# Peptides against a protein of PDB entry 1EMU: the designs that were tried, part 49

Target 1, 132 residues: chain A of PDB entry 1EMU
Amino acid sequence: PPYLKWAESLHSLLDDQDGISLFRTFLKQEGCADLLDFWFACTGFRKLEPCDSNEEKRLKLARAIYRKYILDNNGIVSRQTKPATKSFIKGCIMKQLIDPAMFDQAQTEIQATMEENTYPSFLKSDIYLEYT

## One batch from the design tools (peptide; made by RFdiffusion4, then SolubleMPNN)

Design b2_p16_7_s1 (from b2_p16_7, 8 letters changed)
Fold by OpenDDE base, seed 1:
Structure b2_p16_7_s1 (fold): chain B 132 residues (1-132), chain A 16 residues (1-16)
Amino acid sequence: as target 1 above (132 residues)
Amino acid sequence: MSIEEEILEKLLKEEE
């Protein structure tokens, strides 16, 4: 069953709608759902191929991601990203250099946070165990 | 709609 694959890798969990739903519920209870939301935002943003027609949209999205997750010093994402990473993103926004990969390092750091903490805890949670 | 697209659309709405 899919839940066994979820325990094998975070990637498998995040590739399953049911897995995502349960994991997000768990993260909400832990007060860190923004980790997952930011991760998906970064993935979605990277998939947007730059072109003349979507330049404004991409800039707005980049600003939105930055303001919601990076600029919020009290947020879990901001606390789990390195200052240099946040400074780089800020620089991209200020210079309007909106590369599809501009959030990659931040996403990597947030993914590492989930891998090391919330994902293992999820596999030990009542939410996951009751599902199995 | 993917989860990614849903999140991005929400972000755009918050920006506007």
Scores: peptide ipSAE 0.711, ipTM 0.949, DockQ to the pose 0.818
Fold by OpenDDE base, seed 4:
Structure b2_p16_7_s1 (fold): chain B 132 residues (1-132), chain A 16 residues (1-16)
Amino acid sequence: as target 1 above (132 residues)
Amino acid sequence: MSIEEEILEKLLKEEE
């Protein structure tokens, strides 16, 4: 069953709608749902192919991601991303150099945070265990 | 919409 795959890899969990739903519920209870939301925001942003017609949209979106997750010093994402990574993102925003991969390093760091902490905890949670 | 699209749309709305 799918829930067994979720225990095998975080990727399998995040590729399953039911898995995402349960994991997000768990993260909300832990006060760190922004980790997952940011991760998906980065993935979605990277999928937007740069072109003349969407430059303004991509810039606005990049600013939104930056302001909500990176600039917020009280946020879990900001606390779990390295200063150099946040500085790089800020630089991209200020220079309006909006590469699809500009959030990749931040996403990697947040993914590592989930892999090391919240994902293992989720697999030990009542939410997951009761689902199995 | 996908989860990604939903999140991005919300972000755009908040930016406006």
Scores: peptide ipSAE 0.712, ipTM 0.949, DockQ to the pose 0.777
Fold by OpenDDE base, seed 3:
Structure b2_p16_7_s1 (fold): chain B 132 residues (1-132), chain A 16 residues (1-16)
Amino acid sequence: as target 1 above (132 residues)
Amino acid sequence: MSIEEEILEKLLKEEE
């Protein structure tokens, strides 16, 4: 069943709507749902193909992601991303150089945070265990 | 609408 695949890899969990729902619920209880939301925001942003018609939209979106997750010093995403990574993103925003991959390093770092902490904890949580 | 799209739409709305 799918829940067994969730225990095999974080990737499998994030590819499953039910898995995402349960994991997000768990993260909210832990006060760190922003980790997952940021991860999906980065994925969604990267999928937007740059063109003349969406240039303004992409800039606004990049700025929104930056302001909500990177600039907020009290946020878990900000705390779990390296200064050099945050500086790079800031630079892209300031220069208005909005490459689809501009959040890739930050996403990688947040993914590592989930892999090392919240994902293993989720697999030991009542939410997951009661589902199985 | 995907989870990604939903999150992005919310972010855009908040930015405006």
Scores: peptide ipSAE 0.709, ipTM 0.948, DockQ to the pose 0.813
Fold by OpenDDE base, seed 5:
Structure b2_p16_7_s1 (fold): chain B 132 residues (1-132), chain A 16 residues (1-16)
Amino acid sequence: as target 1 above (132 residues)
Amino acid sequence: MSIEEEILEKLLKEEE
């Protein structure tokens, strides 16, 4: 069953709508939902191919992601990303150099945080165990 | 919409 695959990798969990739902519920209880939301935001952003018609939209999105997750010093995403990573993103925003990969390093760091902490905890949670 | 799209749309609304 799918829930067994969820225990094999975070990737498998995030490929399943039910898995995502349960994991996000768990993260909300832990005050860490922003980790997952940021991760998905980065993935979605990277999928937007740059072109003349979407330049303004991509810039707005980049600014929004930056302001919500990176600039918020009290946020969990900000706390779990390296200063150099945040500075790089800030630089991209200021220079309006909006490469699809501009959030990749931050996403990697947040993914590592989930892999090392919240994901293992989820597999031990009542939410997951009761589902199985 | 995908989860990604939903999140991005929310972000755009907040940016406005």
Scores: peptide ipSAE 0.712, ipTM 0.949, DockQ to the pose 0.782

Design b2_p16_7_s2 (from b2_p16_7, 7 letters changed)
Fold by OpenDDE base, seed 4:
Structure b2_p16_7_s2 (fold): chain B 132 residues (1-132), chain A 16 residues (1-16)
Amino acid sequence: as target 1 above (132 residues)
Amino acid sequence: MSIEEEILEELLKEEE
């Protein structure tokens, strides 16, 4: 069953709508749902192919991601991303150099945070165990 | 919408 795959890799969990739903619920209870939301934001942003018709949209979205998750010093995403990574993102925003991969390093760092802490905790949670 | 799409839409909404 899919829930067994979720225990095998975070990727399998995040590729399953039911898995995402349960994991997000767990993260909300832990006060760190922004980790997953940011991760999805980065994935979605990277999928937007640069072109003349979506330049403004991509810039707005990049700014939104930056302001909500990176600039917020009280946020868990900001606390779990390295200063150099945040500085790079800020630079991209300020220079309006909006590459699809501009959030990749930050996403990697947040993914590592989930892999090390919240994902293992989720697999030990009542939410996951009761689902199995 | 997917969770990803919902997140992106909310981000755009907040930026406007």
Scores: peptide ipSAE 0.708, ipTM 0.948, DockQ to the pose 0.766
Fold by OpenDDE base, seed 1:
Structure b2_p16_7_s2 (fold): chain B 132 residues (1-132), chain A 16 residues (1-16)
Amino acid sequence: as target 1 above (132 residues)
Amino acid sequence: MSIEEEILEELLKEEE
């Protein structure tokens, strides 16, 4: 069953709608759902191929991600990303250099946070165990 | 709609 694959890798969990739903519920209870939301935001943003028709959309989206997750010093994403990473993103926004990969390093750092903490905890949670 | 797409749309709404 899919839940066994979820325990094998975070990637498998995040590739399954049911897995995502349960994991997000768990993260909300832990007060750190922003980790997952930011991760998906970065993935979605990277998929947007730059072109003349979506330049404004991409800029707005980049600003939104920056303001919601990076600029919020009290947010868990901001606390779990390195200052240099946040400074780089800020620089991209200020210079309007909106590369599809501009959030990659931040996403990597947040993914590592989930891998090391919330993902293992999820596999030990009542939410996951009751599902199995 | 995927969760990913939903998140992106919500982010765009917050900018408008």
Scores: peptide ipSAE 0.707, ipTM 0.948, DockQ to the pose 0.791
Fold by OpenDDE base, seed 5:
Order: C-alpha cells, then structure tokens, then sequence
Structure b2_p16_7_s2 (fold): chain B 132 residues (1-132), chain A 16 residues (1-16)
C-alpha cells in the first residue's frame, strides 16, 4: 500500500496526495507547515520557464516567496536556511535576475531539514500510525 | 490545481 512507500522516502510521500495531506496536517500541528509550502513553492517556481510574457509574473512570484519565507526572520524557513543562501536570493531579487534555479539551494536546505527532522517524526506520529 | 499551483496562486494574491 502507498503508506509503506511513504516510509521509504520523503519523495514518495510528497508524490501522493493523501501523503501530502497527512504530512501537512502533521507539520501544521508542529508549527512548521511553511517548510512544505516553501518546498512546493520552489518546485512550482522552477517549472515556470522564463519568457517575455511571464517575466513580470515570475518576478512577482520570486518577490513573494522571498518576502514570505526568506525575509521573515522569525519564520522556520528563514531559520533553517543559511545566511549566504538568503543573501544570494536577496541579490537576485534586487538585481531582478530571476533564474528558475534561484531558490534551488534554499529548497535543498529545507528539504534536508525535513529529511532529518520532521519527516522521521511524522513516521512516528499518531497521524501516520493511525492511517496504517 | 496542483499543490504547487495553489501555493503560487496564494503567493501572488499576497503580493498584490
């Protein structure tokens, strides 16, 4: 069953709508749903191929991601990303150099945080165990 | 919409 695959990798969990739902619920209870939301935001952003018609949209999205997750010093994403990574993103925003990969390093760091902490905890949670 | 699309749409609304 799918829930067994969820225990094999975070990737498998995030490829399943039910898995995402349960994991997000768990993260909300832990006060760290922003980790997952940021991760998905980065993935979605990277999928937007740059072109003349979406330049303004991509810039707005980049600014939104930056302001909500990176600039918020009290946010969990900000706390779990390195200063150099945040500075790089800030630089991209200021220079309006909006490369699809501009959030890749931050996403990697947040993914590592989930892999090392929240994901293992989820597999031990009542939410997951009751589902199985 | 996908989770990604939903999140991005929400972000755009907040930016406006």
Amino acid sequence: as target 1 above (132 residues)
Amino acid sequence: MSIEEEILEELLKEEE
Scores: peptide ipSAE 0.708, ipTM 0.948, DockQ to the pose 0.817
Fold by OpenDDE base, seed 3:
Structure b2_p16_7_s2 (fold): chain B 132 residues (1-132), chain A 16 residues (1-16)
Amino acid sequence: as target 1 above (132 residues)
Amino acid sequence: MSIEEEILEELLKEEE
């Protein structure tokens, strides 16, 4: 069943809508749902193909992601991303050089945070265990 | 609508 695949890899969990729902619920209880939301924001942003018609939209979106997750010093995403990574993103925003991959390093770092902490904890949580 | 699209739309609303 799918829940067994969730225990095999974080990727499998994030490819399953039921898995995402349970994991997000768990993260909310832990006060760190922003980790997952940021991860999906980065994925969604990267999928937007740059063109003349969406240039303004992409810039606004990049700014929104930056302001909500990177600039907020009290946020868990900000705390779990390296200064050099945050500086790079800031530079892209300031220069208005909005490459689809501009959040890739930050996403990688947040993914590592989930892999090392929240994902293993989720697999030991009552939410997951009761589902199985 | 995907989870990604939903999150992005909310972000855009907050930016405006």
Scores: peptide ipSAE 0.706, ipTM 0.947, DockQ to the pose 0.780

Design b2_p16_7_s3 (from b2_p16_7, 7 letters changed)
Fold by OpenDDE base, seed 1:
Order: structure tokens, then sequence, then C-alpha cells
Structure b2_p16_7_s3 (fold): chain B 132 residues (1-132), chain A 16 residues (1-16)
């Protein structure tokens, strides 16, 4: 069953709608759902191919991601990203250099946070165990 | 709609 694959890798969990739903519910209870939301935002943003027609949209999205997750010093994402990473993103926004990969390092750091903490805890949670 | 697209759309709505 899919839940066994979820325990094998975070990637498998995040590739399953049911897995995502349960994991997000768990993260909400832990007060860190923004980790997952930011991760998906980064993935979605990277998939947007730059072109003349979507330049404004991409800039707005980049600003939105930055303001919601990076600029919020009290947020879990901001606390789990390195200052140099946040400074780089800020620089991209200020210079309007909106590369599809501009959030990659931040996403990597947030993914590592989930891998090391919330994902293992999820596999030990009542939410996951009751599902199995 | 993917989860990614949903999140991005919400972000755009909040930005505007």
Amino acid sequence: as target 1 above (132 residues)
Amino acid sequence: MSIEEEILEKLLEEEE
C-alpha cells in the first residue's frame, strides 16, 4: 500500500495526494505547515518557464513567496533558512532578477529541515499510525 | 489543479 512507500522516502510521501494531506494535517498541529507550503511554492515557481508574457506574474509570485515566508522573521521558514540564502533571494527581488531556480537553495534547506525533524516525527504520529 | 498551482494562485491573490 502507498503508506509503506511514504515511510521509505519523503519524496514518495510528497508525491501522493493522501500522503500530502495527512502530512500537512500533522504539520498544522505542530505549527509548521508553512514548511510544506513553501516547499510546494518553490516547486511550482520553478516550473514556470520565463517568457515575455509571464514576466509580471513571475515577479509578483517571487515577491509573494519572499514576503510571506522569507521576510517574516518569526516564521518557521525564515528561522530554518540561512541568512545568506535569504539575502540572495532579497537581492533577486530587489534587482528583479527572477530566475526559476532563485528559491532552490531555500527549498533545499527547508527540505532538509523536514527530513531531519517533521518527517520522522510524522511517521511516529497517531495520524500516520492510525492510517496504517 | 495541482497543490503547487493552488498555492501559487493563493499567493498571487494575497499579493494583489
Scores: peptide ipSAE 0.701, ipTM 0.946, DockQ to the pose 0.816
Fold by OpenDDE base, seed 4:
Structure b2_p16_7_s3 (fold): chain B 132 residues (1-132), chain A 16 residues (1-16)
Amino acid sequence: as target 1 above (132 residues)
Amino acid sequence: MSIEEEILEKLLEEEE
């Protein structure tokens, strides 16, 4: 069953709608749902192919992601991303150099945070265990 | 919409 795959890899969990739903519920209870939301925001942003017609939209999105998750010093994402990574993102925003991969390092760091902490905890949670 | 699209749309709404 799918829930067994979720225990095998975080990728399998995040590729399953039911898995995402349960994991997000767990993260909300832990006060760190922004980790997952940011991760998906980065993935979605990277999928937007740069072109003349969407430059303004991509810039606005980049600014929004930056302001909501990176600039917020009280946020879990900001606390779990390295200063150099946040500085790089800020630089991209200020220079309006909006590469699809500009959030990749931050996403990697947040993914590592989930892998090390919240994902293992989720697999031990009542939410997951009761689902199995 | 996908989860990604939904999140991005919400972000755009907050930015505007």
Scores: peptide ipSAE 0.701, ipTM 0.946, DockQ to the pose 0.775
Fold by OpenDDE base, seed 5:
Structure b2_p16_7_s3 (fold): chain B 132 residues (1-132), chain A 16 residues (1-16)
Amino acid sequence: as target 1 above (132 residues)
Amino acid sequence: MSIEEEILEKLLEEEE
């Protein structure tokens, strides 16, 4: 069953709508939902191929992601990303150099945080165990 | 919409 695959990798969990729902519920209880939301935001952003018609949209999105997750010093994403990574993103925003990969390093760091902390905890949670 | 699209749309709304 799918829930067994969820225990094999975070990737498998995030490929399943039910898995995502349960995991996000768990993260909300832990005050860490922003980790997952940011991760998905980065993935979605990277999928937007740059072109003349979407330049303004991509810039707005990049700014939004930056302001919500990176600039918020009290946010969990900000706390779990390295200063150099945040500075790089800030630089991209200021220079309006909006490469699809501009959030990749931050996403990697947040993914590592989930892999090392919240994901293992989820597999031990009542939410997951009751589902199985 | 995908989860990604939903999140991005919300972000755009907040930016405006």
Scores: peptide ipSAE 0.702, ipTM 0.947, DockQ to the pose 0.782
Fold by OpenDDE base, seed 3:
Structure b2_p16_7_s3 (fold): chain B 132 residues (1-132), chain A 16 residues (1-16)
Amino acid sequence: as target 1 above (132 residues)
Amino acid sequence: MSIEEEILEKLLEEEE
């Protein structure tokens, strides 16, 4: 069943709507749902193909992601991303050089945070265990 | 609408 695949890899969990729902619920209880939301925001942003018609939209989105997750010093995403990574993103925003991959390093770092901490904890949580 | 699209739309609304 799918829930067994969720225990095999974080990737499997994030590819399943039910898995995402349960994991997000768990993260909210832990006060760190922003980790997952940021991860999906980065994925969604990267999928937006740059063109003349969406240039302004992409810039606004990049700025929104930056302001909500990177600039907020009290946020868990900000605390779990390296200064050099945050500086790079800031530079892209300031220069208005909005490459689809501009959040890739930050997403990688947040993914590592989930892999090392929240994902293993989720697999030991009542939410997951009661589902199985 | 995907989870990604939903999150991006919310972010865009907050930015505007």
Scores: peptide ipSAE 0.699, ipTM 0.946, DockQ to the pose 0.811

Design b2_p16_7_s4 (from b2_p16_7, 6 letters changed)
Fold by OpenDDE base, seed 4:
Structure b2_p16_7_s4 (fold): chain B 132 residues (1-132), chain A 16 residues (1-16)
Amino acid sequence: as target 1 above (132 residues)
Amino acid sequence: MSIEEKILEELLKEEE
């Protein structure tokens, strides 16, 4: 069953709608749902192919991601991303150099945070265990 | 919409 795959890899969990739903519920209870939301925001942003017609949209979106998750010093994403990574993102925003991969390092760091902490905790949670 | 699309749409709304 799918829930067994979720225990095998975070990728399998995040590729399953039911898995995402349960994991996000768990993260909300832990006060760190922004980790997952940011991760998906980065994935979605990277999929947007740069072109003349979407430059303004991509810039606005990049600014939104930056302001909501990176600039917020009280946020879990900001606390779990390295200063150099946040500085790089800020630089991209200020220079309006909006590469699809500009959030990749931040996403990697947040993914590592989930892998090391919240994902293992989720697999030990009542939410997951009761689902199995 | 996918989860990521929903998140992006909400982000755009907040930016406006």
Scores: peptide ipSAE 0.717, ipTM 0.951, DockQ to the pose 0.776
Fold by OpenDDE base, seed 3:
Structure b2_p16_7_s4 (fold): chain B 132 residues (1-132), chain A 16 residues (1-16)
Amino acid sequence: as target 1 above (132 residues)
Amino acid sequence: MSIEEKILEELLKEEE
């Protein structure tokens, strides 16, 4: 069943809508749902193909992601991303150089945070265990 | 609508 695949890899969990729902519920209880939301925001942003018609939209979106997750010093995403990574993103925003991959390093770092901490904890949580 | 799309739309609303 799918829940067994969730225990095999974080990727499998994030590819399953039921898995995402349970994991997000768990993260909210832990006060760190922003980790997952940011991860998906980065994925969605990268999928937006640059063109003349969406240039303004992409810039606004990049700013929104930056302001909500990176600039907020009290946020868990900000705390779990390296200064050099945040500086790079800031530079892209300031220069208005909005490459689809501009959040890739930050996403990688947040993914590592989930892999090392929240994902293993989720697999030991009552939410997951009661589902199985 | 995907999870990504929902999140992005909410972000855009907050930015406006």
Scores: peptide ipSAE 0.714, ipTM 0.950, DockQ to the pose 0.813
Fold by OpenDDE base, seed 2:
Structure b2_p16_7_s4 (fold): chain B 132 residues (1-132), chain A 16 residues (1-16)
Amino acid sequence: as target 1 above (132 residues)
Amino acid sequence: MSIEEKILEELLKEEE
């Protein structure tokens, strides 16, 4: 069953709607749902092909992601990203240089946080174990 | 709509 694959890799968990739902519920209880939301935001942002017609939209999105997750010093994403990474993103926003990959390093750092901490904890959680 | 798209749309709403 799918839940067994979820235990094999974070990728398998994040590729399953039911897995995402349970994992997000767990993360909310742990006060760190923003890790997952930011990860998906970065993926979605990178998928937007830059062109003249969506330049304004991409800039607004980049600013929104920055303000919600990076600028908030009390946020879990901000606390789990390196100062140099946050500074780079700020620079991109200020210069309005909005490359599709501008959040890649931050996403990598947040993914590592999930892999090392919240994902293993989820597999030991009552939410996951009761589902199985 | 994907989860990614839903999150991005919500972010845009908050930006407005």
Scores: peptide ipSAE 0.716, ipTM 0.950, DockQ to the pose 0.821
Fold by OpenDDE base, seed 1:
Structure b2_p16_7_s4 (fold): chain B 132 residues (1-132), chain A 16 residues (1-16)
Amino acid sequence: as target 1 above (132 residues)
Amino acid sequence: MSIEEKILEELLKEEE
């Protein structure tokens, strides 16, 4: 069953709608759902191919991601990303250099946070265990 | 609609 694959890798969990739903519910209870939302935002943003018609949309999205997750010093994402990473993103926004990969390092750091903490905890949670 | 798309759409709404 899919839930066994979820325990094998975070990637498998995040590739399953049911897995995502349960994991996000768990993260909400832990007060860190923004980790997952940011991760998906980064993935979605990277998939947007730069073109003339997308320029405004991509800039707005980049600003939105930055303001919601990076600029919020009290947010879990901001606390789990390195200052240099946040400074780089800020620089991209200020210079309007909106590369599809501009959030990659931040996403990597947030993914590592989930891998090391919330994902293992999820596999031990009542939410996951009751599902199995 | 994917979860990614939903999140991005919500982010855009917050900017407008």
Scores: peptide ipSAE 0.716, ipTM 0.950, DockQ to the pose 0.779

Design b2_p16_8_s1 (from b2_p16_8, 6 letters changed)
Fold by OpenDDE base, seed 2:
Order: sequence, then structure tokens, then C-alpha cells
Structure b2_p16_8_s1 (fold): chain B 132 residues (1-132), chain A 16 residues (1-16)
Amino acid sequence: as target 1 above (132 residues)
Amino acid sequence: EEDKLLEELIEEAIAS
């Protein structure tokens, strides 16, 4: 069953709608749902191919991601990303150089945080175990 | 407004 694959890798969990739902519920209880939301925001952003028609929207989205997750010093995403990574993102925003990959390093760092902490905890949680 | 934009972006990414 799919829930067994979720235990094999975080990637498998994030590729499953039910898995995502349960994991997000768990993260919300832990006060760190922003980790997952940011991860998907980065994925969604990277998928937007730059073109004249979506330039304004991409800039708005980049600014929104930056303001909500990176700029907020009290947020878990900000706390779990390296200063150099945050500085790079800030630079991109300030210079209005909005490359699809501008959040890649931050996404990688947040993914590592989930891999090392919240993902293992999820697999030991009542939410996951009761589902199995 | 930004919250809505992010919500849509996240939902689309999750659905992909």
C-alpha cells in the first residue's frame, strides 16, 4: 500500500495526495507547516517558465514567497535557511532578477530539515500509525 | 492578495 512507500522516502510521501494531507496535518500540529508549504511554493515557482506574459506575476510570486517565508525572522523557514541563501534571494528580489531556480538552494535546505527532523517524526506519529 | 497567490501556487504544485 502507498503508506509503506511513504516510509521509504520523503519523495514518495510528497508524491501522494493522501500522504501530503496527513503530513501537512502533522506539521500543523507541530507548528511547522510552513516547511511543506514553502517547499511546494518553490516547486510551483520553478515550473513557471519565464516569458513576457507572466513576468509581472512571477515577480509578484517571488516577492510573496520572500516576504512570507524568508523575510520573517520568526518563521521556521527563515530559521532553517542559511544566511547566505537568504541573502541571495533578497538580492534577486532587489535586483528584480527572477530566475526560476532562485529558490532552489533554500528549497534544498528546507527539504534537508524535513528529512532530518519532521519526516522521521511523522513516521512515528499517531497520525501516520493510526492510518496504517 | 499575496496569500491568495501563494495558496494557488502551492495547490497547483501539490496537484502536479
Scores: peptide ipSAE 0.752, ipTM 0.959, DockQ to the pose 0.879
Fold by OpenDDE base, seed 3:
Structure b2_p16_8_s1 (fold): chain B 132 residues (1-132), chain A 16 residues (1-16)
Amino acid sequence: as target 1 above (132 residues)
Amino acid sequence: EEDKLLEELIEEAIAS
C-alpha cells in the first residue's frame, strides 16, 4: 500500500495527496508547516515557464516567497537556510532577475532539514502509525 | 494579495 512507500522515501510521501495531507497535519502540530509550504512554493515557482505574459506574476510570486519565508527572521525556513542562500535570493529580488531556479538551493536546504528531522519524526508519529 | 498568490501556487504544486 502507498503508506509503505511513504516510509521508503520523502519523495514518495510528497508525491501522494494523502501522504502530503497527513505530513502537513503533523508539521502543523510541530509548528513547522512552513517547511512543506515553502518546498511546494519553490516547486510551483520553478514550473512556471517564463514568458512575456507572466513576467509580472512571477516577480510578485518571487517577492512573496522571499518576504514570507526568507525575510521572516523568526520563521523556521529562515532559520534553516544558510545566510549565503538567503543573500543570493535577496540579490535576485533586488535586481529583478527572476530565474526559475532561483529558489533551488533554498529548497534543497529545506528538503535536507525535513529529511534529517521532521520526516523521520513523522514516521514515528501517532498520525502515521495510526494510519498504518 | 501575496498570501493568496502563494496559496494558489502551493495548491497547484500539490495537485500536480
Scores: peptide ipSAE 0.750, ipTM 0.959, DockQ to the pose 0.895
Fold by OpenDDE base, seed 5:
Structure b2_p16_8_s1 (fold): chain B 132 residues (1-132), chain A 16 residues (1-16)
Amino acid sequence: as target 1 above (132 residues)
Amino acid sequence: EEDKLLEELIEEAIAS
């Protein structure tokens, strides 16, 4: 069953709608749903291929991601990303140089945080165990 | 406005 694949890798969990739903519910209870939301925001942003028609939208989205997750010093994403990574993103925003990969390093760092902490905890949670 | 844009971006990424 799919829930067994979720235990094999975080990637498998994030590729399943039911898995995502359960994991997000767990993260909300832990006060760290922003980790997952940021991860998907980065994925969605990277998929937007630059073109003349979406240039303004891409800039607005990049600024939104930056202001909500990176600039907020009280947020878990900001606390779990390296200063150099946040500085790079700030630079991109200030220069209005919006590359599809500008959040890749931050996404990698947040993914590592989930791999090391929240993902293992989820597999031991009542939410996951009751589903199995 | 930005929260709405982010919500749509996240939902689209999850659905893909």
Scores: peptide ipSAE 0.751, ipTM 0.959, DockQ to the pose 0.885
Fold by OpenDDE base, seed 4:
Structure b2_p16_8_s1 (fold): chain B 132 residues (1-132), chain A 16 residues (1-16)
Amino acid sequence: as target 1 above (132 residues)
Amino acid sequence: EEDKLLEELIEEAIAS
């Protein structure tokens, strides 16, 4: 069953709608749902191919991601991303150089945080265990 | 407005 695959890799969990739902519920209870939301925001952003028609929207999205997750010093995403990574993102925003990959390093760092902390905790949680 | 854009972005990423 899918829940067994979720225990094999975070990728399998994040590739399953039910898995995402349960994991997000768990993260909300732990006060760190922003980790997952940011991860998916980065994924969604990277998929947007730059063109003249979506330049304004892409800039708005980049600014939104930056302001909500990176600039917020009280947020878990900000605390779990390296200063150099945040500075790079800030630079992209200020220069309006909005490359699809501009959040890749931050996403990698947040993914590592989930892999090392919240994901293992989820597999030991009542939410996951009661689902099995 | 930014929150709405982010929500749509996240929902699309989750759905695909």
Scores: peptide ipSAE 0.752, ipTM 0.959, DockQ to the pose 0.895

